# Peptides against a protein of PDB entry 6NYY, part 122

Target 1, 212 residues: chain A of PDB entry 6NYY
Amino acid sequence: KHFEQAIERVIGGLEKKTQVLQPEEKKTVAYHEAGHAVAGWYLEHADPLLKVSIIPRGKGLGYAQYLPKEQYLYTKEQLLDRMCMTLGGRVSEEIFFGRITTGAQDDLRKVTQSAYAQIVQFGMNEKVGQISFDLPRQGDMVLEKPYSEATARLIDDEVRILINDAYKRTVALLTEKKADVEKVALLLLEKEVLDKNDMVELLGPRPFAEKS
Target 2, 212 residues: chain A of PDB entry 6NYY as posed
Amino acid sequence: KHFEQAIERVIGGLEKKTQVLQPEEKKTVAYHQAGHAVAGWYLEHADPLLKVSIIPRGKGLGYAQYLPKEQYLYTKEQLLDRMCMTLGGRVSEEIFFGRITTGAQDDLRKVTQSAYAQIVQFGMNEKVGQISFDLPRQGDMVLEKPYSEATARLIDDEVRILINDAYKRTVALLTEKKADVEKVALLLLEKEVLDKNDMVELLGPRPFAEKS

## One batch from the design tools (peptide; made by RFdiffusion4, then SolubleMPNN)

Design b2_p22_4_s3
Fold by OpenDDE base, seed 5:
Structure b2_p22_4_s3 (fold): chain B 212 residues (1-212), chain A 22 residues (1-22)
Amino acid sequence: as target 1 above (212 residues)
Amino acid sequence: MRIGYLDEYLEKEKKKKEELEK
């Protein structure tokens, strides 16, 4: 109980019981969070879902908690699946509502940061090559880039390609699993909080063995 | 939405960078 609450505070912040969402906003949040949850459920290299909530906490309107794997090294495939899971909320909104909201801002930031890191820090892009540069810190005036303008343009293009590929992959996945997203969203609207057991009851066991 | 593990990863990477610059 105490450990779960600590994780909830770290991930979601403090519960804001005073923030009452309008029914339409609550619905949007439910489908957004369901998108994350279902994407994570059906992506092999995504971390196992522990909890998903549409109770507003801190600055967030909802959150999903995952059990992180104790690993020091990440593969390109793992990073891609994490990007897809992170895009799951935005994609769910697009699929179900035909519109996008500002709710995905933090998700898009994370995806953008991951994409740049893969390309310029981890050397995971064939066109850019086996290079590693430090990314500017938030708030640092980027005065000088350690690479040419041509390289900068190449990096920007490849980042966009990577994000778009992740987005398309997520669209394909959540379109295939659209009924599952709906089930999770509807149950979230009823219970507001779902755990792994609720997901198993609703969707069946996760198709990937949890690597112990 | 805060997906906890990405924040932790990014924070860990940020902390690692901060520790390396120290």
Scores: peptide ipSAE 0.064, ipTM 0.532, DockQ to the pose 0.077; fails the geometry check
Fold by OpenDDE base, seed 1:
Structure b2_p22_4_s3 (fold): chain B 212 residues (1-212), chain A 22 residues (1-22)
Amino acid sequence: as target 1 above (212 residues)
Amino acid sequence: MRIGYLDEYLEKEKKKKEELEK
């Protein structure tokens, strides 16, 4: 209870209505956020949903917020599900509108970063092998890649494969749960903000035991 | 659209605060 309230305060403090969304944009955002929400709901290793909102905050047009797990170690499966959840917005837009928007840019960046980290930092790719290289931080001189150009190409290819796999998984999931995405989106358009209880009411209990 | 993880947000805010205090 206290933690949820603290989160709400942190979230609420960020709700500066900085931008008025046009109705069509609002619709797009609703389906986008619904995609995130539903993906997170039905992915076992995704973080549990706290709040979904289509109220613009800062630079974002909408957001889905999940409970951070105090987890220091992530499995490949967990990272994949997180990637899928992150792709949920883009995939939802594709499923419902047959088009993609720029709204997923940050999501794509996150997915890309995660994919690279899995491959080059965590050694989670069998083809690349058990390697761990520091990704150049923004502003670090692009020091000489500690690996060959061939390895760099391999990394890039495997990153793309991983992202595509996550994308396909998300497409499959949200296609299966298309009606649920729509329910969430429509309710978002009505309420602008949904919590976990709203999701339970719409979708039923999350099919995964809450790892308390 | 941004999936907000509170932990990531808090970490970013902490870093910003640390940068402002330098």
Scores: peptide ipSAE 0.030, ipTM 0.473, DockQ to the pose 0.095
Fold by OpenDDE base, seed 2:
Structure b2_p22_4_s3 (fold): chain B 212 residues (1-212), chain A 22 residues (1-22)
Amino acid sequence: as target 1 above (212 residues)
Amino acid sequence: MRIGYLDEYLEKEKKKKEELEK
């Protein structure tokens, strides 16, 4: 309780409304963030939701905040669920609006980075094999790839497959939970900010034991 | 829209504060 309140104060105190969203944009953001929230809610290995907001902060039009897991090792399943949660916003937009927006750019970047890391850093792909190469950091000279162009193509293909699989999984989930996404989105439009308790009241308890 | 983690958020806020104090 005290820790959650402290987090809320830290997070809430910095809500400077720097940008005013148009009503239609606000609606889009609400459904986008609802997608993240609901995906995270129903994915076992997703991090527990702390806060969902459609109040713009900095460059973000909305956000979902999660408690980081004190975890150093991630399974493939955990990474997949995180990818799905990250795709939740885009998928929600597709389900409800039949369109994609630029709002998911950062999410797609994260998903892409995760997929590449799984394949080329963590060796989690059977076709590529048990390889581990450092991904170029932003600003690092594109050093010669330590693998052939054929391998590069294979990596790219497998990354796409992984992302598509995560996407399909997210579509299936949020389609099943479409009513829940709608409920969350509508409540976001009303309250602008939701916390875990709001989600529990709206959706019921999270179906997974929360690691306290 | 951005998925944020508390640690990332806190780190960013810390950096912003440090930049403002410089």
Scores: peptide ipSAE 0.031, ipTM 0.517, DockQ to the pose 0.103; fails the geometry check
Fold by OpenDDE base, seed 4:
Structure b2_p22_4_s3 (fold): chain B 212 residues (1-212), chain A 22 residues (1-22)
Amino acid sequence: as target 1 above (212 residues)
Amino acid sequence: MRIGYLDEYLEKEKKKKEELEK
């Protein structure tokens, strides 16, 4: 309990009991978080779910917490599954509501950052090649790109391809698991907070060995 | 790892709005 609360404070901040979501907003958040949770559940290389909540905390309306893997090295497959999990909220909104909200902006930012890092830092794209350039940190003036405009265009194209591939993978997964997303979302609307045990009760055991 | 960005986005947008209204 204390450890989970500590993680919640670090990740979610203090519960702002003062932010009352409208019923429609709460529904949107529930399906958004359910999308993250279900994507993470059925993606082999995604982090195991610890907690999913639609209670606003700090700067957030809802969140899915995953057990961080104490790993320093990531494979391309792991990064892809993490991208898909991150897109799960947006994809869920699209599947269930046929609309997209601004709620996925930070998810899209994370996905974009991951895609660029894979291509320009980790050399994980065959077309761009085994190159590694430092990405500008937030607030750093991007002075000069260490590559040509043609390479820049290629990078941008390959980033879009990678993100679109992750998006399509997520759409396929959550469409297949649409009933599971619905179950999680409905239970979230009832309980507001779900843990791993709730997910096991709803969906069965996670089909992948838990990397402790 | 926190996944759920609706919160950070809305807070950021709220702050931007507050800064513009000031």
Scores: peptide ipSAE 0.025, ipTM 0.509, DockQ to the pose 0.220; fails the geometry check

Design b2_p22_4_s4
Fold by OpenDDE base, seed 4:
Structure b2_p22_4_s4 (fold): chain B 212 residues (1-212), chain A 22 residues (1-22)
Amino acid sequence: as target 1 above (212 residues)
Amino acid sequence: MKIGYLEEYLKREEKEREEEER
């Protein structure tokens, strides 16, 4: 039982079969979520969270960034800020606990997918060029890549660079805003759920004009 | 159970509701 739970924690991050988090886990989750929330608040092109919660939900793995239905086109800057917001949880854990938990695995996957999409699907990388290839779906037999092995290596390298840049940006931001992350985390531990008004009360108005 | 931390979906619903009320 304990071993299976450990494996599930490794595979599913902070996913517990039980809806009740242990106090230390709850603390980790609170700071993780606070990292996402604060990153989203202070990144202009990120979508700020309307609801921040540390309550376990049966079906929800981690931070679900839903693209606004209204926005089908994203700039590089928008995608970068979204990546940073997605990394906010992991970065927060690193800043406050000096450790990385499995809770960020899904976030890392999302960031990785976004980075590959930017480079391979959207042609957003100058070194790779203006190319667009379909990414293999999970479970699809890796059909023959429509590009050379050399191009594949280049893509992988550029993906790493992009992710590292997003990571560094997030570290810089959340280090600067460390006190704000702490405030949000502490309030999460108390209320378990925060809304936009709670965030405004803690952090002040978001420093960007609300996109009407 | 997967801990879902952030529901951006609620933002969309709120915006859609605000647009419908407008």
Scores: peptide ipSAE 0.023, ipTM 0.467, DockQ to the pose 0.068; fails the geometry check
Fold by OpenDDE base, seed 1:
Structure b2_p22_4_s4 (fold): chain B 212 residues (1-212), chain A 22 residues (1-22)
Amino acid sequence: as target 1 above (212 residues)
Amino acid sequence: MKIGYLEEYLKREEKEREEEER
């Protein structure tokens, strides 16, 4: 329920600030980051984290979130795994604490953007069809939508479905790997920063070939 | 406040962009 509401708020542009993560809330952040880390580790097409950190970063990461052009070369499966990794923090918080934080909103925005791109830019949704529209980039005037209101509603619905599917996949994964999430989180609480070697020591070698 | 994942994500995006520009 809470997750779906969060998605609706992101999609609808009604971003409500959830609980703000504080630097002293190391435990919540540790489990959040552990969720990302473990999801990235066990999802074949996700990019594993090179560095896992619970050290808060300063203000200024107001980067326009856009899908890299190289994602045009990504398969639907690759994009799904990347979405799952992005949801890993939120899902970890759900599994361990049953709550949502402001940190998860940024992840939800990324996931939402990816989902829209898959559907309206890459034509990866069978219901919407093989369509490709340029998504308005941040700073572009919202030009007239090149599709009907009915299509807009369909797109929104399919975006929600895609995000929910990614969420469910992430929940299944991190539930299976719950002990691994905890191991990573506990080590994060101790070291504050983990590298690839720490992850290998905790979880064993990543079960997939590394990117060349 | 931004968490470690976002930083990693942005770094990857920057790297990918730099590689595309080469």
Scores: peptide ipSAE 0.019, ipTM 0.517, DockQ to the pose 0.032; fails the geometry check
Fold by OpenDDE base, seed 5:
Structure b2_p22_4_s4 (fold): chain B 212 residues (1-212), chain A 22 residues (1-22)
Amino acid sequence: as target 1 above (212 residues)
Amino acid sequence: MKIGYLEEYLKREEKEREEEER
């Protein structure tokens, strides 16, 4: 109890109250976060959000999507559901507002990184084959790619296919669950922060067994 | 503006690290 509160305080202490979101911006953020939350709720292999917040936080916390440490092995299906959850914010904005904002830029980057990793690190693409290459880290001189230009083009094409498939899956899901996204967004606008209990009250119990 | 989606993953990772250090 005290430890969870301490972590919340450290992360919450970075909640610089400094930028008051305009009402329209706040609405956009609420629907964006609701998209992530609902996608995570209804995708079996996604990690559901334990806390959903529309409170702006300071620049200090990097956009690192951490894989749960407890799971060393991920299936292709698990990675796909995680990609869909990550796309949930952008898809929600598209469904409700018919526009794409810059708020999804980091999500798109993460999805892109995951797609490349699946194809070139994990060998999860049949066309590219069972290959594993180290992805250049941000800031490393892109040394010579260990594959031909033809292979590079194939990788890029297959990455786009994978991302598009994840996007279509997310659109289908959030369109089906549009009313649930609306419920979450409206409650976010009221409470600014939702927990797991709020999500259960709004959406019912998550349709998947909690991983013990 | 950092949207709250990524913060939960950071919190989980921080919690897991703190639990491992204990």
Scores: peptide ipSAE 0.022, ipTM 0.494, DockQ to the pose 0.058; fails the geometry check
Fold by OpenDDE base, seed 3:
Structure b2_p22_4_s4 (fold): chain B 212 residues (1-212), chain A 22 residues (1-22)
Amino acid sequence: as target 1 above (212 residues)
Amino acid sequence: MKIGYLEEYLKREEKEREEEER
């Protein structure tokens, strides 16, 4: 129920500005970042974090997920695992605190954008079909949608299904790896920054031989 | 301020790849 409400807020365009990290929020952020880190570690097609930090950086309303420059083609499976990693922070907060914070709003936005792109740009949804059109960017004239209102509703429904599936997958993973999330979070509270060696010491070697 | 951990990660990974390919 709480997750569905968060999705609806993002879809409805209620963008809240990123809050400055307060000392009281340090614990929440540590578990949030640990959720991302552990999800990335155990998802085959996700890019694992080489550096995990709870220190806020001074520039930017939202971290841009830069796609790896070397990969121009993404499979549906790769995009799903990336969505799950992006949801890892929110899911960790839910598992450990049972509450929704504003800290995951940008993650939810990114997941929402990815889901729409998969359905309407890449034609990856069987119900919607083999369609491809550009989503309006901020500042672009809202051109008339090249599809009917019925198709718009179908797209919205399929986006929600895809996001919910990614959320459930992430919940299952991080619940299984709950002890690992806690280990990472606790170490983050002590060191504030973890590197790849810290992750290997805590979790062991990543179970996938090839860098995705 | 959001933690820019992902940007640093991507930059470090790119650097490590470039060093392994030399």
Scores: peptide ipSAE 0.021, ipTM 0.503, DockQ to the pose 0.019; fails the geometry check

Design b2_p22_5_s1 (from b2_p22_5, 10 letters changed)
Fold by OpenDDE base, seed 2:
Structure b2_p22_5_s1 (fold): chain B 212 residues (1-212), chain A 22 residues (1-22)
Amino acid sequence: as target 1 above (212 residues)
Amino acid sequence: SKESLERLQEILSQPAVIGELD
């Protein structure tokens, strides 16, 4: 218990038990997190789910925690699955509520960063080609881009395409698994915190071998 | 590059978090 709490504090910050979400917001959080959890469950290259919580913490209203793998090389397919998992929350909101919230801001940031990295750092886009440029960190002043404006536009377009493809893939997945998302969300609303065992009880064993 | 990979790993290692508390 102490160990879990320590991990939770490191990841999510201090619990804000005094922060009471409105029922509708809590429902949104539950379905959002369920989207992440289920997407991660059924995406081969996603990390195994460790914990999912809708208890508000200093860093967020809820979170899905995954066990990171010691991996040094990533394929396009792996990165795509990670993007899909990251989009799972937003997609779940769309599927269940027909609306989107600001809750996915961090997710979209991560997806955006990943997409740009894939295209401009890892050369993973056929149209942009085998190029590799350093991406500025947030807050860095970019004085000059090492590529033309035409290339910049191409990059931006291909980033959008990549993200949209990931989004569509996630929509397809979570639509197929809509009942599972519902089960997870409802159980989250009941228990507030789920672990891998809870997911196994709800969904059965994860269909992919653990690569830990 | 090592730096790019580290940055990617940093992104991937973070939990999916919804929203921020004020």
Scores: peptide ipSAE 0.107, ipTM 0.709, DockQ to the pose 0.657
Fold by OpenDDE base, seed 5:
Order: C-alpha cells, then sequence, then structure tokens
Structure b2_p22_5_s1 (fold): chain B 212 residues (1-212), chain A 22 residues (1-22)
C-alpha cells in the first residue's frame, strides 16, 4: 500500500480530495481514460496497463499508468502503436461526445515529440530520408536548423501525416471496441480506480501473449 | 544517439495524464 501510494505521488502528485469535479467533467475524464486503457489493451506493442484512475491529483484529473518494458530498440510499428495508445483519450472523447477538450494537451505533446523524433532523429520516414538531427532541448537556444526551409516544410508535412495516420488508426480501433470503452468508462465512474485484474474481468485476457 | 533514445524513453515512460490542475 505504501509503495503504491509512493508511485502514485510521483505520477500524479497528491490527491486533491477537495477538488470536486462536475459530473460532466468526471464523465469526460472517465471516457478519456477508458480510451487510453482500451487502446493499450488491444494494441500489440502498447505497454500493459497497470492502473487507471479518475481521482484528481496534483498533476491531473485522471491518469493511466503502464508497466514499461525494458526495451532499448523500437521499431516503427511499435512507436505507432504507442502513439495510438497516447491518442486514445482524445479519440474516445471524439467518439462519445462529438467534441474534444483541453485534456489531451499532454498526450498531443508526447505524440508530436515522438513523431518528430521518428522523422528527424531515427530516419524512419522515406520522404525525409535517412537523416538524424539533434532536436533542441527545452531551453536550448534554437540554433540555426541544419537543414533548408524546404526540408523543414517537408518534415512538418510528414509529421502531420504520421500523426494523422496514428489518429485514424486509433479511431478505427476504438470505434470497433466502442462497447469496451463504454464498459471501462462506466466501471471507472463506479470504482474511480481500476487495475489490470479489473480489466481482465471486464474485457477478458489481453489478446497478446505476455512476453515472458 | 544515446541521448535521443533516452529522450524517447522518457516520453514513452510517462503516464498519460489528463488535464493539469491549476
Amino acid sequence: as target 1 above (212 residues)
Amino acid sequence: SKESLERLQEILSQPAVIGELD
């Protein structure tokens, strides 16, 4: 219990029990987190879900925690699945509410960073080619880009294409699994916190063999 | 580079958090 609480503090900060979410906001959070959870459940290369919570904490209204695999090399396909999982919250909001919220800001930031890294650091885009540039760190003076404006435009275009492809893939997945997203969201609204066992009980075993 | 991979790992290891509480 104490160890789990310590991890939760690191991830989400202190529980803000004093912040009462409006019912509609709580519903939005539940479906957002359910989107992440279900996307992660049905994407082969996503990390297994450990915990999902809609209890507001210092850093957020809800969170999904995954067990990271010790992995040093990532394929393009693996990175795509992770992007899709990260987009799961936004996509769930779109599917269920027909609107999007600011709740996905951090998700979109992560997806954007991943997409740029794939294209300009790992050379994973055929149009941009086998290039690798150092991305400026937050706070580093944006030194002159080592590539032309034409290359910059190409990079921006291909980043958008990659993100849009991931988004469409996520829409297709969560539309197919819409009933499962609903089940998870409703259970979240009831229990506020779900773990892997709750997901197994609700959705059945994850369809991918646990890499022993 | 080791740095690029580390940065990617940092991005991938962070939990999904919805909404920053002010």
Scores: peptide ipSAE 0.110, ipTM 0.707, DockQ to the pose 0.655
Fold by OpenDDE base, seed 4:
Structure b2_p22_5_s1 (fold): chain B 212 residues (1-212), chain A 22 residues (1-22)
Amino acid sequence: as target 1 above (212 residues)
Amino acid sequence: SKESLERLQEILSQPAVIGELD
């Protein structure tokens, strides 16, 4: 319990005991987090869910924590699944509410960064080709792009395609698993915090062997 | 590059946080 609390503090900051969220907002958060949780559950290369919470903390309204694998090499497929998991919240909102919120901003940022890295740094896009350029670090004034404007446009287009593909895949997955997302969301609204065991009880064992 | 991988790992290791509580 103390260790979990310590991790929670690191991730989300101090728990704000004051329920500042309106019931509808809390519902949105629950379904958003349920989307992440379920996407992570049914994507082979997603990290196993450790904890999901809808208790507001200093850094967020809710969070899903996953057990990171000590992995140094990522395949394109693994990165795609992670993108899908990251989009799970936004997709869940769309499926259940027919609207999108600002809650996915951080998720979209991560997905965008991952997509650019895949295309520009890791050469994982066939159209752009086997190229590797350094992406500007946050705060680095990138004065000059090492590629043409035509290449820049191509990169931008392929990034959008990649993200859209991940989005569509996530929509398909969470639509298929819509009932599971609902179950998780409802349980989140009840318990506010779920762990792996709760997910197993609710959804059954994760269909992928834990690569220990 | 090592830096690119580290950056990717940083992105991937971050928990999915919904919303900024101003």
Scores: peptide ipSAE 0.105, ipTM 0.711, DockQ to the pose 0.654
Fold by OpenDDE base, seed 3:
Structure b2_p22_5_s1 (fold): chain B 212 residues (1-212), chain A 22 residues (1-22)
Amino acid sequence: as target 1 above (212 residues)
Amino acid sequence: SKESLERLQEILSQPAVIGELD
């Protein structure tokens, strides 16, 4: 209990008790987080869910925490599942509300960064080919790209395709699991915080063997 | 590069946080 609380403090920051979300916003957050949680539950290469919360903290309105695996090599399939999990919040909002919010900004940033890294750093795209370029660090003025404008356009197009494919995959998954997303969202609205045990009680055991 | 992998790991290890509270 003390260890979990310590991790919560490190990751979530101090609970800002002062921010009262409107009921509609709280509902949006609950369904958004439920989307992340359910996507992570049913994607083989997603990290196991540790905790999901809709209690506003200094870093956000809600969060889903996963136990990262010590992994040094990632496959294209693993990265795709991670992208899908990251898109789970946005997709849930679309499915349940028919509208999207600004809440997914950080998720979209992460997905965008991952997609570019896959294509330009790891050579994981067949059209772009076996290339590896350093991505500019945040704040570095990249004066000259080591590739042509045509290559830049191709990269941008393939990034968009990759993200759209991940998005479509996530839509298909969460549409299939729509009832599960709703169960998690409703329980979040009741308890505000869920752990792995709550998820097992709601959804059953995760369908993927825990690699010990 | 080791740096690229570390950066990826950092991105992947970060919790999904919804919304920036100013």
Scores: peptide ipSAE 0.115, ipTM 0.712, DockQ to the pose 0.632; fails the geometry check

